# Ledger of designs, part 61: peptides against a protein of PDB entry 7UQJ

Target 1, 160 residues: chain A of PDB entry 7UQJ
Amino acid sequence: PELYQNFNITPPRGVLFHGPPGTGKTLMARALAASCSSDERKITFFMRKGADILSKWVGEAERQLRLLFEEAKKHQPSIIFFDEIDGLAPVRSSKQEQIHASIVSTLLALMDGMDNRGQVIVIGATNRPDAVDPALRRPGRFDREFYFPLPDVKARFKIL

## One batch from the design tools (peptide; made by RFdiffusion4, then SolubleMPNN)

Design b1_p11_8_s3 (from b1_p11_8 with P4E P5E)
Fold by OpenDDE base, seed 5:
Structure b1_p11_8_s3 (fold): chain B 160 residues (1-160), chain C 160 residues (1-160), chain D 160 residues (1-160), chain A 11 residues (1-11)
Amino acid sequence: as target 1 above (160 residues)
Amino acid sequence: as target 1 above (160 residues)
Amino acid sequence: as target 1 above (160 residues)
Amino acid sequence: VPEEEVPEPPV
């Protein structure tokens, strides 16, 4: 949020962190939330895991997403981090379409309904950007993507 | 400790983790400590923050460092992690010279006094390796350095 | 693997990384794999996500687990990392018992079948250690547990 | 066939 106000850039509604697992996507989202927090301006970081929203809230997942976005809006500036967003918003496949389609549709509507004047950022993390519904990667949603490469194997070898 | 005995490498007395904030230095140190712990051989992880040693223990910082190294030696195998070591051992600047010089000198002496047969490793983490006294970066001290790169700098900027 | 050979410690068959989401469990597992790799001794890192094994391989999950352990044994020294192991091996609850019980039983058998002379380590990561079947947390399985605390919430603004 | 995430050969 603060980062975006400095540049007079309309804060993107959503940012997709993608890359191989364990490349620090979740760590980076937390680090960004922390880095954007100042003593004067606390950023509220909401974290949800895509699979947990589906499994814990069978039939209430949509309501929980709405509540999450309302809470994030209430606690502006805020970051909503969806870890493993490919679990929440998988590419529409024939066998899982009805339940996943409604949740994805709710997430799409929530992201589309975010006022650009709001200080809410959504970060999605995935190991498989191609497994995320392309509708979420359109302008006004997760329209910015960040590749997290494997940290250079050579740098880790020197820990030896 | 264990990592270094495998390679017939003299266990470095110290390892410097450096890189931009939020690159996972502290997390890496904690989990190296964790990973080196077994049910049969628990590695004791001692964590101190450089600024906290200076601020909480005005006049006792040297004694607290000695006690920390003694405790680490008593609980071998052990890791001493100094988070923000640049706060403990800043480059000698004219205004802070007397108090910092004594603490840095104590840390130097403690690292130099570590028997290479000891199973104590010191990890220092900093966001500013150039702010760490070069004397700490010499052989027999923090003589191994690990850069924690920002996961793609372009990835942070496009969040902007 | 190498870490454990140093201490003449029987390499634990399994290590459970647990703690709140985004505490860097996955990042750490990868960092350990890299840290245990040398130019002379590359550790092969196998990663699977618990929910993916269940969802992608309905009816083949047991076979895929066997193949994974065989591949890990073939590429010794190796690490098998199960991210979200609570998704693969949930606590046996009445409604999900048949499919999950067979997969959990297969994982138990595979971990029990690991020769202590093998250079294979299994790392499980979970946000909910209490959601992992207690049978997996017994000696000879995930018998070592590492808590990944949230980096002190006090130093970072309300990352709620 | 879900592409076997072939463990990237150790680079």
Scores: peptide ipSAE 0.000, ipTM 0.218, DockQ to the pose 0.078
Fold by OpenDDE base, seed 4:
Structure b1_p11_8_s3 (fold): chain B 160 residues (1-160), chain C 160 residues (1-160), chain D 160 residues (1-160), chain A 11 residues (1-11)
Amino acid sequence: as target 1 above (160 residues)
Amino acid sequence: as target 1 above (160 residues)
Amino acid sequence: as target 1 above (160 residues)
Amino acid sequence: VPEEEVPEPPV
């Protein structure tokens, strides 16, 4: 939020962090929140897991998303971080189309309804950007994507 | 420092990074140092480990802390990063109260003695924020806390 | 790029991230790219692995480096991230001197040929800064180095 | 004890 505001730049409504598991997407989102949080301007960091929003709130997931965005707006400047956002807005598979479609539609509407002047940034993390509904990857939503590659197997083996 | 100064924001005297091991607290502190370091404004990054300050400097730990803060002030804008700060300022357990209390008191005094205009930021990393002396978590010290969650067990297992 | 430009700071021609494997050098480079990318100013992030440039392009590595820098300049503001840059520009050992020397000379020339006004930043990541050709670590090249320490063995074991 | 000058990362 503030990073973008201090740049006189409209905060991207959404940033998608994508890449293999453990590439530090979640880590980076928190880091950005931390780096943007200063004494005068505390960034409120909201973290939700996509799968948890779907599983814990069967029937209330839309309301929980709305409340999350309202809280984020109330506590601006804020970051909403969705870990595993592919779990929240999977590419529509036929059999659970309606519930997923409703949650996705709500998230789309919430991202579209964020005034560009809103000090709310949404960061989505996914291991599978192609499993995220393409509608979320459009301009004004997750219009920025950052790939997080695996550290090479050789680097990985030295970390084990 | 500069990130906050470039934001015209009083740098927080202290930022506590907390969360499970390997959530990248240390990584983030360095990243912030790196991202804040620009050509015209070099941020000096001081790293110390809490346990090392206690173990290497039995009897001089206070002096080493003072020197560290003096060097950080001399080389401002600067970041002092304490890795495992719970090792430096553990919640007072009865049996080693005096030595720990003295080091903690020195760290408290050093953080309190930092003018808000000082281009020195202290970042503490801990896996156990509840093991950090509550006095360090008060306003004007580590008054900002950033939780670094574990990547999900499922994400973690794909990184193994 | 933009971070430095928004700071009215000449972007360092090169930043060296060094430290043990898994300290998140690669993660940080991407994070910086992400954090510097704003709506009005998209940072183009080019990632290459040093060893891959040498192995995949035996005889074309120089051309690939030139093309990479040309693309980065064309898509400025941009970041060129070299993972395992010690694999691209190892300290000259006698027996493979010529091929390594040619690639290193090309990289040196490309870094020197970047106008300070160029919105191109080069980030090199290495586990072995002492294995990087000292010529790359001179002013106007990788003139900034960021050490990424290992999280402690105790922290590491709780991540496993 | 030699102050292990943690080499200041050249900022």
Scores: peptide ipSAE 0.000, ipTM 0.204, DockQ to the pose 0.064
Fold by OpenDDE base, seed 2:
Structure b1_p11_8_s3 (fold): chain B 160 residues (1-160), chain C 160 residues (1-160), chain D 160 residues (1-160), chain A 11 residues (1-11)
Amino acid sequence: as target 1 above (160 residues)
Amino acid sequence: as target 1 above (160 residues)
Amino acid sequence: as target 1 above (160 residues)
Amino acid sequence: VPEEEVPEPPV
């Protein structure tokens, strides 16, 4: 069984950055956007905080997500970064209000509706990957996960 | 003496990422791979954990290293990332078993045998650069080092 | 009002990386330099520590800054990274000696004098963005800011 | 699918 994790980085439609808070998920997403941007190939970076979409756009969150994906497609190559995506797309089985289920459904449809030939990468960052609907973690969506581990606390104590 | 650290990033055959645990070494290597990957220029990213090569491939570790470098050459442009390389290539003067000396020798030969025109970059990450054989840190091998410092602990206490 | 932070990454002349110490600012700058470097497009990375320019080059700091920018222009595409830029370009309203005001003025002039078509990106890293002269944070200078947050300390206590 | 450990960015 060939042990090569060939990350044939066909830009995954969706990448989930997960790990403890402050493990640099947001930082990495910004760095990736900046690094993939050359003078010849400008990448447009779209950032949204998951909790802000729910809190600022009550009732319009679906429309704002659609507009975000349309704008990202218009400005391809582009990256959509969702910070705190666990705030945007909670588990469907959670007793969270109908509004959350609708936003999750819209995000699923947008991820599925992205043409694979599109130069739009979606990055979700979360501290709680298990709080994100497993449906978003399927192939063609956030099908790649990058765990951002805490610095081993034990190793810090050896340096102090 | 001209103070310019001209990192003329002729892709160094080898880069050593070193610094305390959780200073983002592996994260950086993945971000570099992703960032250097365009639709036109897909970079293949190969990741191996140094301790896993020694523990899982006792007696075959040399063959697995050769296969890794061959596969990386076949899928160029490519990045080989060794996480915890101090587990793979310990100091020769350490009283570590003959198996470790052989793996170090094989890795040295593979690094030396890489054509400079090859689009294969090798990144080693370690928390203990002094535990890595100095022979690997010579020109044509891991001849560039990036230190990943800890956050200054004193500055955290001013924010708490 | 269109909420899209279109980071049309026209490589900003200047980017300010700010956040608490150890939030990976210096690491990110190095990664960006490495990631933007291809075999075809070698980026030259120039690193200076702000405090070192002031401490090592008392009276010549202006000349050293000019030489740095000239050398960066000569080796374009290039990145100039100022680590601890708050040590180099303090707030003008701070009671800091005439020497600091002169260095700030020189850096401002160098940032303004960079042609937008130049493949020279300037990255400043600081733990104290409010200690950096606001004049450096204007359009055409360090007009983009990236905040590097601390890991939420509260979240670490839930994992311990 | 083995979760790939991406190390933390330097804090």
Scores: peptide ipSAE 0.000, ipTM 0.204, DockQ to the pose 0.099; fails the geometry check

Design b1_p11_8_s3 (from b1_p11_8 with P4E P5E)
Fold by OpenDDE base, seed 3:
Structure b1_p11_8_s3 (fold): chain B 160 residues (1-160), chain C 160 residues (1-160), chain D 160 residues (1-160), chain A 11 residues (1-11)
Amino acid sequence: as target 1 above (160 residues)
Amino acid sequence: as target 1 above (160 residues)
Amino acid sequence: as target 1 above (160 residues)
Amino acid sequence: VPEEEVPEPPV
């Protein structure tokens, strides 16, 4: 009985799409939402840029994250897509610790607070997976990581 | 009339996800299952490593494959995901022919034996598509091949 | 209220899959169709090569496009997949302007003529996104572009 | 228009 991990794949709480810029991370999230969206079951897609959330005051960024997750929960089934999530939750560098730490902590709490019965999928897209806080990459958060690779620059230049 | 291949896309019997390590093959399979899994229609996801099936006795590996396909059929709609399928069904090299030949033959028979009305999708992930037995890559088996590329290492280093 | 682009993702009219050859663009289109195809809701998948449509007389190519879109509309929900769409609708080069211009104009008109209530998704796959007519890449057409990258040839050679 | 890489779903 144990050998079959019947993942009744509860929609992952979080999926990290990572890969270089222009590797279609944003479009994959939209296509996944479109493919699962029928006339009977519309998926609500929420898109945010990580940098756009950060460009507001830190206290407003936290509030906007809370509101985003509340709206996503209200409009289930839903996808929250963070474009450039490394802009929202960069690895804690000593020079900007306090500002990023609060937003990261809020995002962690929101992802942890999503009950398993929620049909909210969070997709984070980044060009720098190593710049995403390791705490976000733990089980129950962005516990699933998609790598979106580049063409060989030489192959791209040979087709040009 | 002939020109429209109306693929009523009967779920493919098998899809080969191939590309370098860390290109998200495993995660793609899980995300596809998650995206298609609704509250009304849960997809059962079975994950196996090719090497883990081989690390058991050859006769037990065959039995485990049969049981895996039977359980997947019982829990339709289902996805069987083989991570590192090149570890399960490597190209028949003369030095390990008998052990790999029986497992490959069993997997071939199981994939061939799936009636088109089955909602069982088999996904094989490999870093070495050229190391997968060509017999598995034929129509009715892993007849569909997904390439998961790497970023240009130079582009990755320019973003770091 | 404005900040949540609730994309009730009306299935995009058109999605451009672009990336080098062997990056699985064709397979993605088919798998999206398979993942969204249930027993209750079969998606009809239409596949055409851009070059195959062009290899027929220009007037017959236009008629075949019209028939393709009519059949796709008749068999909703449906996916029209154009493999090598750069072969169907190349960037208007002065040397072949008249032949390509009529086919491009017909494809534009067919994509523009799809009512938003249509469950017809058009997927164009190309290895040369820069060779696709910019008019096809406008909103309401192939307004969503998927990049399918290559592995670093050096990383591919290190695994061989 | 951001280039959307759709990972290749199983055909």
Scores: peptide ipSAE 0.000, ipTM 0.200, DockQ to the pose 0.072; fails the geometry check

Design b1_p11_8_s4 (from b1_p11_8 with P4E)
Fold by OpenDDE base, seed 4:
Structure b1_p11_8_s4 (fold): chain B 160 residues (1-160), chain C 160 residues (1-160), chain D 160 residues (1-160), chain A 11 residues (1-11)
Amino acid sequence: as target 1 above (160 residues)
Amino acid sequence: as target 1 above (160 residues)
Amino acid sequence: as target 1 above (160 residues)
Amino acid sequence: VPEEPVPEPPV
């Protein structure tokens, strides 16, 4: 509850940050965690890359996702940040499609199994929202989306 | 000696840059290399990603690490930058754990084998200092740690 | 033609962005795409990482490259951006060298097969231009190179 | 033959 109040949002299970790479999605997720963390109430920030879930956790990815959500629930208030969540999208190998479908189904089940009163927020970041499984974008999952625009070329030449 | 004086630090064998992704660890390592490089004294900057050491160098990773340290010693003053050094942390596959343990042990031995008078600095960058082997964080290895804070949300909206 | 006029460049088949990581190569490529996209003429931006081409597309990488270039040609005007294109450089495993050589040869053939009148630009980004196959840097391929300097330490402390 | 660490382009 309080975590969601700190976000000034109706308690979403998931927030999708989408936009071009380098627009600061990952950094905004962490800045949100820091801004919502008071000295009295530290928010635990968990980070995983979508591609790492597939490559590093082949055969254990589902178990590691379950453990991640359990750990996040244990350390409430917490944020689970999935960077490059479109990396959970199947690359066109039939064997990988089955593994990816299983991992995505596990993530869906974990998001669906979260009590709405839990102080866990899931943030997914992607450069390609259309490459994210539409099932992840449904109500009760990543149901809030934030677009990160490119800074104007002129704005960037002021940063350079 | 002089390289370490240029860093205004007692000669550490290794410096750990830790903090959130996008806080500029990699770029600070390069900016330090550039700032300590005079026209008369160019610092040779070597860069490797932790995940690349594991994935690209399977079976030769130890040899490649040895060569990297030899090359860095040959081209003094030099900086060896390991980006995502937590990528050398074993993912819980027993076969990978043995390979990772061997690579990490080689890195430890290389850092321990560096003469304190050498003009080689090792910089490790991580988003997860707790995922870095504690043996790497001991005196004579990555014994200096720099935290890279998130810019305040307000500071970032000024950059956007 | 018009796409190349919008870049104020003689129609290159490829542009190489090189420079240190974090200098904004990827974001400049996207900012160029956005600045050249009018409301009347949207530029289609395709993005691939060099390492993903090798890791995700083992055995289909050549086919995926062909499909990428066909899709880019279909959706003209378009930009194909290869981030970390040095990730297509062979790591010294003889088996990977053959696979990498085949993928690189396919990319070369695709760039050579582009009609100079096509409204497709290829942008490669690298932190290591010397790790990019010299064959990719020849006229009619990545024949234009842009160096991305590090912001001065002083300039970066103004951003922090 | 170990890949010689490609020296990073001059900073």
Scores: peptide ipSAE 0.000, ipTM 0.196, DockQ to the pose 0.064; fails the geometry check
Fold by OpenDDE base, seed 1:
Structure b1_p11_8_s4 (fold): chain B 160 residues (1-160), chain C 160 residues (1-160), chain D 160 residues (1-160), chain A 11 residues (1-11)
Amino acid sequence: as target 1 above (160 residues)
Amino acid sequence: as target 1 above (160 residues)
Amino acid sequence: as target 1 above (160 residues)
Amino acid sequence: VPEEPVPEPPV
């Protein structure tokens, strides 16, 4: 939290955490939520896994996204964390177009419908940023991207 | 490596990192590898995903595991990190018994064959420790377990 | 970063990340650095390990700390991350008093000498917050503390 | 372009 204030960085509505598996994307989102929860001001943390939303809520995924954003708005300050968001919002050009198109469209509308003054932050985590619909990576949505590298120690991690 | 030496902790042969998705298991393994790589002593980090070993190396998975352990021994000090190890070593009582039995048996033999003085550490990460074959959790194998649970938000981050 | 702006939290000069080994302290610091580095404004991340400063720079540790802070000021916006800061700044009452006293005194002076408008953030990570000199935990120094708990299991992050 | 984390300055 304090790092962004020092650097005069405007808070995004949506933050994309991307990087290889096990680079701590989900942990960071949780730790950010925990770090901002004071005894006086608890942040509500909502977590959804992209693949779980698609699989468990076939035909209801759009409604469940709306309910999630409404619940987050009701319990602000809040964080909505999408783990594996590439599973929820695949690139529209993938052959499974129709079911994904409505979910992505709904997520776009929900991201766009967030008031700039809303105390709701959306964090998307992915291992495959290129598998996320580029429309979600536009300004006013997941417009800030945080790469979680493999910790670049000059030690040649030969990942064989 | 150095963290364990500084605390006079005998390096385990195998460490099971278990906990919910996004609890930093894979990251901890990488960070441990990175933290122990000094300019004088670089640790080689090998990563394999359990499901990828099963899917990509159908019929060769046993040979690929042997090659991985040989490579790790050749490049010691080294860490072998199995991400999603529950995908590689399912409980023997699951209906997909035959293909998994040989892979699990090979992994058991490779873990048992690691010399105590070997500078090879095996880290298995799983979201489902109960889905890992209990034989892998016995002494001399993944005999140390680190629970990476969800950061409990109720932890009073007293941001003083 | 953005979470703090939304919550109108003043940025600390120094943040202490404390908690058991493997709770993601070092990663959080790195990911915070990465998160604040935009294409337009890259944050410089300096990492030092407390034990390494003491061991590698015996007799020069004070000078190395000064150089580190000068370098960080020159390359601002920047983060200085002290991993295992308890190794660098032990409690003054420990029997190794004399060598540690000058290093701690120097670190105190460097923390106090940071301009409030300086775009240098200091993050200390420790597994033993009680082993860190209490003088470092006073206002204007490591005045914010983030506990990285062993993540505890049970909470379905339905924080309702 | 995903912002590459600034590599640790060379010691």
Scores: peptide ipSAE 0.000, ipTM 0.227, DockQ to the pose 0.069; fails the geometry check
Fold by OpenDDE base, seed 2:
Structure b1_p11_8_s4 (fold): chain B 160 residues (1-160), chain C 160 residues (1-160), chain D 160 residues (1-160), chain A 11 residues (1-11)
Amino acid sequence: as target 1 above (160 residues)
Amino acid sequence: as target 1 above (160 residues)
Amino acid sequence: as target 1 above (160 residues)
Amino acid sequence: VPEEPVPEPPV
């Protein structure tokens, strides 16, 4: 929010972080949350893993997504970070596809239902942008994408 | 490939990266892929998690492994990186053991069936080398092992 | 052990590492294990993920926990590191709650049953300390907590 | 349908 407000930029509703695993997508999302939280204005950071939504919330995933968005709205300004959102990608079993299609449809509806004045940013992180439903990448949803390149070998040897 | 070609070294078919989690195995595998890709010679980097092969590909894991190796051959030079290959370790349920034994047998056959002239390197990463089937560590498979030590405490305090 | 012995401090039985994901909890737990292992006194480091205990050990989780603690006692000095111990948090399904309550009860009993002279330290890491059962945070269990703050934005840009 | 290989991240 503040980063975009300080630049007179309309905050995107959804930002897709994509790039190879270990490129710092999750780390960056949290850095953004921390940098946008001042002592006067704490940003509430919500994190969910896509794999957890499919595996842990079997039969309640839609309800848990709705509750998450309600809590994020209640605790504005807020960031909802979906790590491994490609874990909300359909597993190619017909039963898993239906469950997934329903979860994706719910997420689409929640993103579309966000008020433009809302201080809720949704960040999706994936290693597989092409496994993310194209409907999620449309304007008003994850309409901005940030590629996380692999650090160069020299940068990696500094981190190791 | 290039790293080994530049040294007139026969590229190993399979390399096992082992060491404690967070020692940079995945990061190193990707650094190697990036360092071996020049503008003229891009190395195609395929990544699969061992846990995904068992959980997401129930009943099709063998076919998906075959397709992965076919694609890797089609897009040579290439690296197939199996992260958490110990996630292809048998869960102690008899049904999971049979499925796992079949997946491991398929992986063995795929590694054995690689042409020696092929520019496909397979990297397996694990935190538990002893949980990797000894058959995978035989010559012509994961016949080279790289230990990823824990960074010293001083190095860690620089990363934290 | 040695770090605490060198300071004449009674080693805690259980330490909870909490903080946002990517703050180095797992890395620090392993740094501590490596720093406490000398050539003369190797600390055996056991790692389990909370999610693995729930998903991979369905019906045997309690037995596997007992075996883990027995092995840790056999290989003293040792550290048992539970990564993502909040993955041992109840999923909101009644059936998963019962299984979880049983696993947590077993872990409590194992921690309570540790001899005070034992050279076994248990480290739990979580991103959600509030999702960890309060019973685990009582004296003689995870009675020490270490917060892993987010690195500042500048520190993150040095790691990226 | 085969899981599409994770395409190489663009270098």
Scores: peptide ipSAE 0.000, ipTM 0.170, DockQ to the pose 0.066; fails the geometry check

Design b1_p11_8_s4 (from b1_p11_8 with P4E)
Fold by OpenDDE base, seed 5:
Structure b1_p11_8_s4 (fold): chain B 160 residues (1-160), chain C 160 residues (1-160), chain D 160 residues (1-160), chain A 11 residues (1-11)
Amino acid sequence: as target 1 above (160 residues)
Amino acid sequence: as target 1 above (160 residues)
Amino acid sequence: as target 1 above (160 residues)
Amino acid sequence: VPEEPVPEPPV
């Protein structure tokens, strides 16, 4: 939130962190939450995992997403981090696909329903940006993408 | 400690991890601490942040540094990680500059006072190696530097 | 591989990285791969995700695991990193449970079949070590565990 | 005993 306020940039509704696994997407999201959080202004950092939204909350996933967004709105400024947001993408099984489609549609609606004046940022992390529903990548949703490149293999060698 | 003992390399008194923010310096330091820690031989990992040493311990920073090094020596093998060690560098204010100079001088003395037989390693992390006092980068202090490059953007797409 | 060779420690067949999400398990696994890799001796880093093993390779997961271990053996020294290895744990559905049990049994057999002279290390990462099949945590498998604690929440707020 | 929901990673 403050990061974007300081830039006079309308805080994006969503930011997609994409790049190969172990690229520090989750760490960066946490680091951003920490860096934006001052002693005067704590940023609340909510974290959910795409697979957990599907598997732990069978039949309540939509409700839990709504509650998460309400809680994030209540604790502004806040970051909602969805790790492995591609895990909300329909698994190629027809029955899971309907459940996934409903959850994704709920997430879309929640992101669309965020007031632009709200200090809630959603960060999605994925190893597979192409597996993220294109609807999530549209303006007003995860409309900013940050690529997390592999740490140069050569550079890590120099650390030993 | 053991990592360097096994390499027949004189354990560096200090290692500087430098590179842009989010390159995983802090994570690598934690990771090295974890990797060197076995069930038989736990490495104690101490973490301090440069800005915290200055801001939280006004008038006690030197004492807290001494206590930290004593505790690290007591719990050998150990790692002292200074995140944002450039935060110990004098901010351009004259009054902070005296305090910072005293703290940096204390850290220098503590690093110089480390017995080479001790299993204490100091890791400093910075985004700005040029903002780290050159005195800290001399032999017997942070005399080894590891650059954490921005992970090459191109290399990470190849793992997808 | 080299890390353990240098320690005269029999390279563990498997290492479990556990701890809350975003604690840097995946980044650590990559960092270890990079750190053990030199200009003279590159370590090949293979990465698979638990959920992907189940969902992408329906009916071929066991074959793909075998191919992965063969490829890792061919490219020694190598690391096989299983991110979210708890995603191989049976989901509470009876039909998935049989598939999961078969995949886990295949992984167990592959880990048991690793020659102790081989320079292949398997790293599993999980947010839920208790959700990892206890059979995977036995000696000769993921017999070493590294806890990735949350970076002390207090330490992150202290950073501002 | 309802398995306690795996504690959400601390926010």
Scores: peptide ipSAE 0.000, ipTM 0.207, DockQ to the pose 0.116; fails the geometry check

